# Peptides against a protein of PDB entry 5JXT, part 2

Target 1, 319 residues: chain A of PDB entry 5JXT
Amino acid sequence: SLLPKKEINVYIGMSEMQVKWYQKILEKDIDAVNGAGGKRESKTRLLNIVMQLRKCCNHPYLFEGAEPGPPYTTDEHLIYNAGKMVVLDKLLKRIQKQGSRVLIFSQMSRLLDILEDYCVFRGYKYCRIDGSTAHEDRIAAIDEYNKPGSDKFIFLLTTRAGGLGINLTTADIVILYDSDWNPQADLQAMDRAHRIGQTKQVVVYRFVTDNAIEEKVLERAAQKLRLDQLVIQQGRAQVAAKAAANKDELLSMIQHGAEKVFQTKGAFGTMAEKGSQLDDDDIDAILQAGETRTKELNARYEKLGIDDLQKFTSESAYE

## One batch from the design tools (peptide; aimed at target 1 T74 D113 I114)

Design b1_p8_3_s2 (made by RFdiffusion4, then SolubleMPNN; from b1_p8_3, 4 letters changed)
Fold by OpenDDE base, seed 4:
Structure b1_p8_3_s2 (fold): chain B 319 residues (1-319), chain A 8 residues (1-8)
Amino acid sequence: as target 1 above (319 residues)
Amino acid sequence: SREPAYLK
């Protein structure tokens, strides 16, 4: 029988460079961040801020002038300048030693380009599929990854391109490097490994930048998933949960952790204490803390009714 | 030397 998947949110502090760029993004549009635009503030402006903050949470090299150079080289700086890369680098070493194979999903093809450079730098053999990959090349990449005795350790995928009907049951680890606004897209990605033909326990690691916009993206996705489940169970017509955040929700998401980010001169959390020198005990502590916070997050939304889940309130995340 | 990641 297929074992149930284990899903763990991995809460990761920003690097010093990420904090610096996160501050710059907020400062560039400080009037919008403070809500000074009021009813006149463009929803598009707030969405653009959210997009830049999410890019920062993924990797600061998605911005012009963040990467050290010229000359531009692939080196340890590609890892230590992004909290998610520091954790990824340690997790992949452990996963490989266990004889597991891993799918890495992102919303951003440009992040996959960074992950390709990283894979080459670490000597990890990989396949890649994104939204631009030709149909024939997708088939070839899937077949190369799934073949008996494949030397491909990693599959790099955009969440939506990787979600489309493919079987990747030859992997047992799934890393969601970022989250989709639609939790169903992430579930469809997990179901590429967690499907009939899987022989191992599937483990899903969801990376979440701590004290930043991504916590609110995760909370919103968890709330929406619970609402969708309750609506299906009650046989009620899909209350079209307004798929798009309103202006006040977007503003609340942008403001989350912003004060602490402005007060911070260095890195956050474990990244401030250890930087790139995380050991196996630090990773175990991060995973254990993540498992606890994941249970707490799920337990919070399990107690809520449909009417409560229709309101995206920051308060329902603290009660 | 490679292109910077922001140009990819």
Scores: peptide ipSAE 0.478, ipTM 0.943, DockQ to the pose 0.255
OpenDDE base, seeds 1, 2, 3, 5: peptide ipSAE 0.086, 0.083, 0.344, 0.476; ipTM 0.779, 0.744, 0.915, 0.943

Design b1_p8_3_s3 (made by RFdiffusion4, then SolubleMPNN; from b1_p8_3, 6 letters changed)
Fold by OpenDDE base, seed 1:
Structure b1_p8_3_s3 (fold): chain B 319 residues (1-319), chain A 8 residues (1-8)
Amino acid sequence: as target 1 above (319 residues)
Amino acid sequence: ARRPRYLE
């Protein structure tokens, strides 16, 4: 029988470079961040700020002028300048040593380009599928990954491309490098490994930048998922979860952790203490803390009824 | 020379 999947949110501090870029994004639109625009502030402007903050949480090299160079090199700076890369680099070594194979999902094809450079730099053999991958090339990549004795360790996927019903049960680890606003997209991604034909315990690691916009993206996704479950269970199909984040909700998300980000000199949390020198004990501590916070988050939303869950509605910023 | 990762 298929074992239940284990899902763990991995809360990761920003690198010093991410903090500096996160500050710059907030400062560029400080009047909007402070709510000074009021009724004049466009929803589009707030959505743009949210998108830039999410890019920063993924990797600072997603911005023009962030990557050091010329010459542009691939070395350790690709890792230590992003908290998620520091944790990923240690976690992948552990996953490989355990004889596991891993799917890495992101919303951003540009992040997959960074992850390809990282895979080449570390000598990890990989496959890739995104929205631009031709149908025949998708089949070839899936077959190459799934073949008996495949030397491909990593599969890099955009969450949308991975959602297309493919079977990747030859992987037992799923990393969600970022989260979709729609929790169903992430579930569909997990279900590429967690389905009939899986022989191992599937473990899902969801990366979440701590003290940043991504905590609020995660909270909204968890709320929507619980609402969808309750609507199905109660047969109340007409409870259209108003999909749209209002301006006040977007502003609240942008403001989350902003004061602490402005006060921070250097990196956040474990990234401030250890940076790129994270060891196996530091990773175990991060995973244990993440498992605790994941249980607390789930327990918060399990107690809420439909009426409480309807007060907060999430639009996909990627429509 | 390698291209910056933000460029298409």
Scores: peptide ipSAE 0.096, ipTM 0.773, DockQ to the pose 0.251
OpenDDE base, seeds 2, 3, 4, 5: peptide ipSAE 0.189, 0.161, 0.143, 0.159; ipTM 0.791, 0.777, 0.770, 0.812; seeds 2, 3, 4, 5 fail the geometry check

Design b1_p8_3_s4 (made by RFdiffusion4, then SolubleMPNN; from b1_p8_3, 5 letters changed)
Fold by OpenDDE base, seed 2:
Structure b1_p8_3_s4 (fold): chain B 319 residues (1-319), chain A 8 residues (1-8)
Amino acid sequence: as target 1 above (319 residues)
Amino acid sequence: SRAPRYLE
């Protein structure tokens, strides 16, 4: 029988460079961030801020002029300038040592471009599929990865490309480098490994930038998933949650952790303490804390009814 | 690849 998948949220502090760029994004649109734009503030403006903050949480090199140079190098700076890369780099060593194979999903093909250079730098053999990959090249990449005795350790995928019903049961680890606004997209991605033909325990690591917008993206996704489940169970098809966040929800998401980011000099959490020098104990602590917070997050939404789950409770970051 | 601009 297929073992139930384990999903663990991995809460990761920002690097110093991410904090600096996160501050810069907020400062550029400070009136919007403070809600001073009033009724005239377009939902589009808030969505743009959210998109830039999510880019920052993924990697600062997604911004023009962020990468240090000249000279431009593929070196350790690619890792230590992003908290998610620091954790990924340590986690992949452990995963490889365990004889596991890993799918890495992102919403951003440009992040996969960074992850390719990282794979080359670390000597990890990989396959890649994104939204631009031709159908024939997708088949070839899947076949190469799934081949008996394949030396491909990593499969890099955009979440949307991974949603195409492909079988990747030759991997047992899934890393969601970022989250979709639609939790069903992430479920569809992880179910490429968690499918008939899987013989191992599938473990899903969901990377979440701590004290940042990604926590609220995750909370909203968890709320939506629970609501979708209850609507199906109760036959209340008409109660479909508004798929898109309203302006107030977006503003609350942008404001989450913003004050702490403005006050922070340097990196966050374990990134401030250890930087790129995370050891195995630091990784275990991050995973244990993540497992606890994941259980707490799930337990919060499991107790709520449909009417409660339709209300986005903006805990103000100022309470 | 992120296409690092090697200054030639």
Scores: peptide ipSAE 0.152, ipTM 0.764, DockQ to the pose 0.096
OpenDDE base, seeds 1, 3, 4, 5: peptide ipSAE 0.487, 0.135, 0.086, 0.108; ipTM 0.927, 0.749, 0.726, 0.731; seed 1 fails the geometry check

Design b1_p8_4 (made by RFdiffusion4)
Pose (drawn by RFdiffusion4):
Structure b1_p8_4 (pose): chain A 317 residues (1-241, 244-319), chain P 8 residues (1-8)
Amino acid sequence: SLLPKKEINVYIGMSEMQVKWYQKILEKDIDAVNGAGGKRESKTRLLNIVMQLRKCCNHPYLFEGAEPGPPYTTDEHLIYNAGKMVVLDKLLKRIQKQGSRVLIFSQMSRLLDILEDYCVFRGYKYCRIDGSTAHEDRIAAIDEYNKPGSDKFIFLLTTRAGGLGINLTTADIVILYDSDWNPQADLQAMDRAHRIGQTKQVVVYRFVTDNAIEEKVLERAAQKLRLDQLVIQQGRAQVAAAANKDELLSMIQHGAEKVFQTKGAFGTMAEKGSQLDDDDIDAILQAGETRTKELNARYEKLGIDDLQKFTSESAYE
Amino acid sequence: STVPKHLK
């Protein structure tokens, strides 16, 4: 029995420093922010703003010249200058206290570099797979974290890095520092720990910058995830739109017994006998329209699970 | 004091 994973959006604010940088990004190209300029502009200008705001929602130190002036030290400012780091510090502390281990995923390798400095600062044992990591390296990194009684606690990965089917069930908590544009990428990262061999409840925390660009980014991905479900669930429809033996058999046998019983004429003919007054015609049209409504209202309301014929139906016996 | 690795 594999427990369904718990996925939680953790909505996070921004530090005072992030606001300064967030405003500068929006100011440096305010024209494009207000939707100015021609409609002919290429997508490049707006996408550059998206990248900067994404970096700014992650950590201000991703911008050069942002970390407090030279010389540079690795201290508490690494935590308190990014809202996500403040929430993560207490979250990671609580995670270790309850005997849990955690996979931390990110889109940006420069952010895992910042998380490396954090792990060393707090004394956390950790592993990293980067996507810019050799094959033999990540094999050892997987094994080191999956070793029984492992020294490690945190596993730093990029959402894409490892490839398909790698197993990290020795962890039961997943933290998505930032989200991906395609939902299948994040969903695959969660299934590093949420797969066969996982014994504990998998909990996934997704850091989202509330009232900023990442909240809006998230709604789109949630929509695209919903669209994918509808396509996959309806993937049986085109194969259904020939005729089975039973379908052909049912068409022929329908009402055949009543035909054999009949010596004279059938229904509409036996009761009225090829002569029809106005009242008889009106009853035929009223009974038909009623049947037509009930038939259409029944089938236009159905779903794929009702129309889909099982392959075992072809096993006529 | 130690310089951060992410700046290297």

Design b1_p8_4_s1 (made by RFdiffusion4, then SolubleMPNN; from b1_p8_4, 5 letters changed)
Fold by OpenDDE base, seed 5:
Structure b1_p8_4_s1 (fold): chain B 319 residues (1-319), chain A 8 residues (1-8)
Amino acid sequence: as target 1 above (319 residues)
Amino acid sequence: MVTPKYLL
């Protein structure tokens, strides 16, 4: 029988470079961040700020002038300048030592370009599929990954391209490097490994930048998922969850952790304490804390009714 | 200017 998947949110501090770029993004649009634009502030401007903050949470090299150089060389700086890469680098060593194989999903094809350079730098054998991959090349990559005795350890996928009905049950670990705005897209990605033909316990690691916009993206995705479940269970097809965040929701998401980011000198959390020198005990502590916060997050939304889940309130985070 | 590899 298929074992239930284990899902763990992995809360990760920003690197010093991420904090500096996160501050710079907020400062560039400080009037919009402070709500000084009022009713005149465009929803498009707020969506652009959200997109830049999500890019920063993924990797600072997604911005012009962030990469050290010239010369532009792949080295340890590709890892230590992004908190998610530091944690990924340690997790992949553990996953490989366990004889597991891993799917890594992102929303951003340019983040897959960084992960590809990282795989080459570490000597990891990989496959890649994104939105631009031809149909024949997708089949070839899937077959190369799934073949008996495949040397391919990692599969790099965009969440939308990797969600399209493919079987990847030869992997038992799923890393969501970032989250889709639609929680169903992430579920469809997980279900590439977690389906009939899987023989191992599937474990899903969802990376979440701590004290940043990604916590609010995660909360909103969890609210939507619970609402979708309750609407299906109650037969209330008319409760179309407003798929798009309003201006006040977007502003609240942008403001989350912004004050603490402005006050911070250097990196956040375990990235400030250990930086790139995270050991196996630090990783176990991050995973244990993540498992606890995941249970607390789920328990919060399990108690809410449909009417409560329709209200995006920033205040429900503090009880 | 060498364009950074990872620009969207």
Scores: peptide ipSAE 0.214, ipTM 0.745, DockQ to the pose 0.112
OpenDDE base, seeds 1, 2, 3, 4: peptide ipSAE 0.175, 0.146, 0.183, 0.140; ipTM 0.702, 0.698, 0.726, 0.689

Design b1_p8_4_s2 (made by RFdiffusion4, then SolubleMPNN; from b1_p8_4, 6 letters changed)
Fold by OpenDDE base, seed 2:
Structure b1_p8_4_s2 (fold): chain B 319 residues (1-319), chain A 8 residues (1-8)
Amino acid sequence: as target 1 above (319 residues)
Amino acid sequence: MVTPRYLL
């Protein structure tokens, strides 16, 4: 029988460079961040801020003038300038040592470009598929990865490209480098490894930048997933699942952790204490804390009824 | 690389 998948959120502090770029994004649109735009603030402007903050949580080199150079090199700076890369770099060593194989999903093809450079730099053999990959090249990449005795350790995928019904049961680890607004897209990605033909315990690591926009993206996705489940169970098909965040929800998401980001000099959490020098005990502590917070998050939404789950209750970052 | 990753 297929074992149930284990999903844990991995809460990761920003690097010093991410904090600096996160501050710059907020400062550039400070009037919108403070809600001073009122009714005139476009939903599009708030969505753009959210997208820039999510890019920052993924990697600062997704911005013009962020990458150090010239000369532009592929070196340790590619790792230590992004908290998720620091944790990924340690976690992949552990996964490889265990004889596991890993799917890495992102919403951003430009992040997969960074992850390709990282794979080359670390000597990890990989496959890649995104939304631009031709159908034939997609088949070839899947076949190369799934081949008996394949030396491909990593499969890099955009979440949308990974959702297209493919079988990747030759991997037992899934890393969601970022989260979709729609929790069903991430579930579909996980179900590429967690399918008939899987013989191992599938483990899903969901990377979440702590004290940032991504916590609110995750919370909203968890809320939506629970609402979708309850609507199906109760036969309440008329409950319009709130398909899109409103302006106030987007503003609250942008404001989440913003004050602490403005007050912070340097990195956050374990990234401030250890930077790129995380040991195995630091990783175990991050994973254990993540497992606890994941259980708490699930328990929070499991207790809510349909009417409560329709209300996006954001604690104001200013309360 | 000659070009920063942002411009790739």
Scores: peptide ipSAE 0.366, ipTM 0.882, DockQ to the pose 0.231
OpenDDE base, seeds 1, 3, 4, 5: peptide ipSAE 0.129, 0.165, 0.145, 0.346; ipTM 0.779, 0.801, 0.794, 0.911

Design b1_p8_4_s3 (made by RFdiffusion4, then SolubleMPNN; from b1_p8_4, 5 letters changed)
Fold by OpenDDE base, seed 5:
Structure b1_p8_4_s3 (fold): chain B 319 residues (1-319), chain A 8 residues (1-8)
Amino acid sequence: as target 1 above (319 residues)
Amino acid sequence: MVIPKYLL
């Protein structure tokens, strides 16, 4: 029988470079971040800020002129300049040592380019599929990954491209490097490994930048998922969760952790304490803390009815 | 949110 998947949110501190770029993004649009534009502030401007903050949480090299050079060579800087890469680098060593195989999903094809450079730098054999991959090349990549005795350790996928009906049950680990605004897209990605034909315990690691916009993206996705489940269970088809965040929700998401980001000199959390020197015990502590926070997050939404979930703004979760 | 005075 297929074992239930284990889902763990992995909360990761920003690197010093991410903190500096996160500050710079907020400073560039400080009037919008403070709500000084009021009713005149465009929803498009707020969505652009959200997109830039999510890019920063993924990797600072997604910005022009962020990569150190010359020389423009891939080295350890690709890892230590992004908290998610520091955790990924340690986690992949553990996954490989366990004889597991891994799917890595992102919303951003430009992040998959960075992950390819990382795979080459570490000598990891990989496959890639994104939204630009031709149908025949997608079949070839899937077949190359799934073949008996495949030496391909990693499959890099955009969440939407990987969601399309493919079977990847030859992997048992799923890393969501970032989250879709639609929790169903992430579930569809997980279900590529968590399907009939899987023989191992599927484990899903969801990377979440701590004290940043990604916590609010995660909360919103969890609220929507619970609401969708309750609507299906109660037959209330009329409760289409407002598919798009309003201006006040976007502003609240942008403001989350911003004060602490401005006050911080250097990196956050375990990234400030250890940086690239994370050991196996530090990874175990991050995973255990993540498992606890995941249980707490789920327990908050399990107690809420449809009417509560419709009114629930992210501010009421801290009283 | 208290804006740092250097951002005002």
Scores: peptide ipSAE 0.037, ipTM 0.696, DockQ to the pose 0.011
OpenDDE base, seeds 1, 2, 3, 4: peptide ipSAE 0.033, 0.020, 0.012, 0.026; ipTM 0.676, 0.497, 0.436, 0.578

Design b1_p8_4_s4 (made by RFdiffusion4, then SolubleMPNN; from b1_p8_4, 5 letters changed)
Fold by OpenDDE base, seed 1:
Structure b1_p8_4_s4 (fold): chain B 319 residues (1-319), chain A 8 residues (1-8)
Amino acid sequence: as target 1 above (319 residues)
Amino acid sequence: MVVPRYLL
């Protein structure tokens, strides 16, 4: 029988460069961030801020003029300038030593470009599929990854490109580098490894930037997933989950952690203490803390009824 | 939450 997948949220502090860019994004639209626009503030403007903050949480080099150069050289700066890359770098080394193979999913094809440069820099053999990959090239990449004795360690995928029903059961580790607003897209991505033909315990690591917009993206996705499950179970087809966040919800999400980001000089959490010097014990501590917070998050939403899950509870914005 | 302009 297929073993149940283990899912762990990995909460990661921002690098110093991410904090500076996160501040700069908020400063650029400070009147919108402070809610000063009122009824005049466009939902589109707030959505744009959310998208820039999510880019910052992924990698600062997703912004023009963020990468040091010219000359543009791949070096350790590609890793230490993003908290997720610091954790990824240590985690991949552990995964490889265990004889595991890994799927890495992102919403952003431009982040996969950074991950390709990283794979080349570390000497990791990889495959890639995104939204632009031709059908024949997708088949070839899947076959190259799945072949017996494949030297391909990593498969880089956009979350939506992975939605095409492909079989990647030759991988046992899934990294969600970022989260989809639709939790079903992430589940479909996990189901590329967690399906009939899998012989190992599938482990899913979901990267979440701590004290940032991504915590609120995760919370909203967890609420939606639980609501969708309860609606199916109760036969309440009329409870269309409000698919789109309202302006006040988006504003609350943007404001989450913003004050602490402005007060912070340097990096956050383990990135402030260790940065690129993160060791195996620090990774174990991050994974253990993440496993605890994941259980707490799930237990919070499992207790809520349909009517409570329909309310955007900003309770975590005042703690 | 209002981000104070003096923290910028």
Scores: peptide ipSAE 0.048, ipTM 0.705, DockQ to the pose 0.011
OpenDDE base, seeds 2, 3, 4, 5: peptide ipSAE 0.038, 0.047, 0.044, 0.029; ipTM 0.704, 0.737, 0.451, 0.545

Design b1_p8_5 (made by RFdiffusion4; failed a check: a repeat of another design)
Pose (drawn by RFdiffusion4):
Structure b1_p8_5 (pose): chain A 317 residues (1-241, 244-319), chain P 8 residues (1-8)
Amino acid sequence: SLLPKKEINVYIGMSEMQVKWYQKILEKDIDAVNGAGGKRESKTRLLNIVMQLRKCCNHPYLFEGAEPGPPYTTDEHLIYNAGKMVVLDKLLKRIQKQGSRVLIFSQMSRLLDILEDYCVFRGYKYCRIDGSTAHEDRIAAIDEYNKPGSDKFIFLLTTRAGGLGINLTTADIVILYDSDWNPQADLQAMDRAHRIGQTKQVVVYRFVTDNAIEEKVLERAAQKLRLDQLVIQQGRAQVAAAANKDELLSMIQHGAEKVFQTKGAFGTMAEKGSQLDDDDIDAILQAGETRTKELNARYEKLGIDDLQKFTSESAYE
Amino acid sequence: SSAPKHLE
């Protein structure tokens, strides 16, 4: 029995420093922010703003000249200058206290570099797979974290790095520092630890910058994820839109017994006998429209799970 | 104190 994973959006604010940088990004190109300029503008200008705001929501030190002036030290400012780092510090502390291990995913390698400095600062044993990591390297990195009684605690990855089918079931908590545009990428990262061989409840924490760009980014991915489900669930429809032996057999046998029983005429003919007054016609049209309503209201309401014929139905016996 | 490696 594999327990369904717990996915939790953890909504996070911004530090005072992030607000300063967030405002500067929006100010430096306020025209495009207010939707000015021509409609002909290429997508490049707006997408550059999205990248900067994404970096800003991650960590201000991703901008050059942001870290406190030279010389540079790695201390508590690495934690308290980014809202996500403050939540993560206490979250990681609580995770180790309860005997849990964690996979931390990110879109940006420069952020895993910042998380490396954090792990060394706090003394955390860790592994990293970057996507800019050789094959033999990440094999050893996987094995090191999956070794029985492993020294490691945190596994730093980019959402895309490892490839398909890698196994990290020696961890039971996944932290998505930032989200991906296509939901299948994040969903695949969660299934590094949430797969066969995982014994404990997999919990996934997704850091989201509330009232900022990442909350809006999340709704779109949640929509695209909902659209994918509808397509996959309805993937049986086109193959259903020939005729089975039974379908052809059912069309022939329908009402055949009643036909054999009949010596004279059938229903509408036996009761009224090829002569029809106005009242008889009116009963035929009223009975038909009623049957027509009930038939259409029954089928126009159905779903794919009712229309889909099982392959075993062709096994006529 | 140590210097940041993410700046290297």

Design b1_p8_5_s1 (made by RFdiffusion4, then SolubleMPNN; from b1_p8_5, 5 letters changed)
Fold by OpenDDE base, seed 3:
Structure b1_p8_5_s1 (fold): chain B 319 residues (1-319), chain A 8 residues (1-8)
Amino acid sequence: as target 1 above (319 residues)
Amino acid sequence: MRKPRYLE
């Protein structure tokens, strides 16, 4: 029988470089961040800010002038300049020692390019699929990963491309490096490993940058997932939650943690205390804290009815 | 020479 998947949100502090770039993104459009644009503020402008903040949460080298150089190198700076990379680097060592195999999903193909450089730097054998991968190359990558005795440890996938009906039950660990706005896309990604033919306990690690936009992306995704479940259960097909955030929701998401980011000198949380020098005990503490916060998040939305879940999406629209 | 990753 297929075991239920274990899902853990892994809350990760920003590196010092991420804090500096997160501040720069907010400062560049401070009038929009403060809501000074009012009714004249374009939804597109707010969406652009959200996308830049999400890029920062993934890796600062997605921005011009963030990467140290010239010369541009592949070295430890690729890891320590992004909180998610520091945690990923420790977690992958543990996963490999356990004899597990891992799927890593992201929304951003450009992050997968960074993860390819990282895999090469650490000597991890990998496969890759994204939106640009030809159909034949997708088949070849899947077959190479799934073959008996495959030496491929990691599969790098964009969430949307990896969601397309493929079987990857030869992996037992799933890392969501970032979250989709649609929780169904992340579920479809997890279901590549959590499917008929899986023989191991599937564990899903969802990386979430703490005190940043990604907490609000996660909360919105959890709310939407609960609403979708309740709508299906009650047969109320018309309550299709508007998939797109309104302006005030986007503004609230951008503002989340912004004050603390502006006040912060250096890194956040465990990243401030230890930086890249995380040990196995630090990883265990991060995972345990994440498991607790995951249960609390789920329990918050499980108690809400359809009307309550709709109000939380609409009360941001009535001010 | 390698380019910065933001240009790749």
Scores: peptide ipSAE 0.520, ipTM 0.939, DockQ to the pose 0.204
OpenDDE base, seeds 1, 2, 4, 5: peptide ipSAE 0.083, 0.519, 0.058, 0.456; ipTM 0.708, 0.939, 0.698, 0.924; seeds 1, 2, 4 fail the geometry check

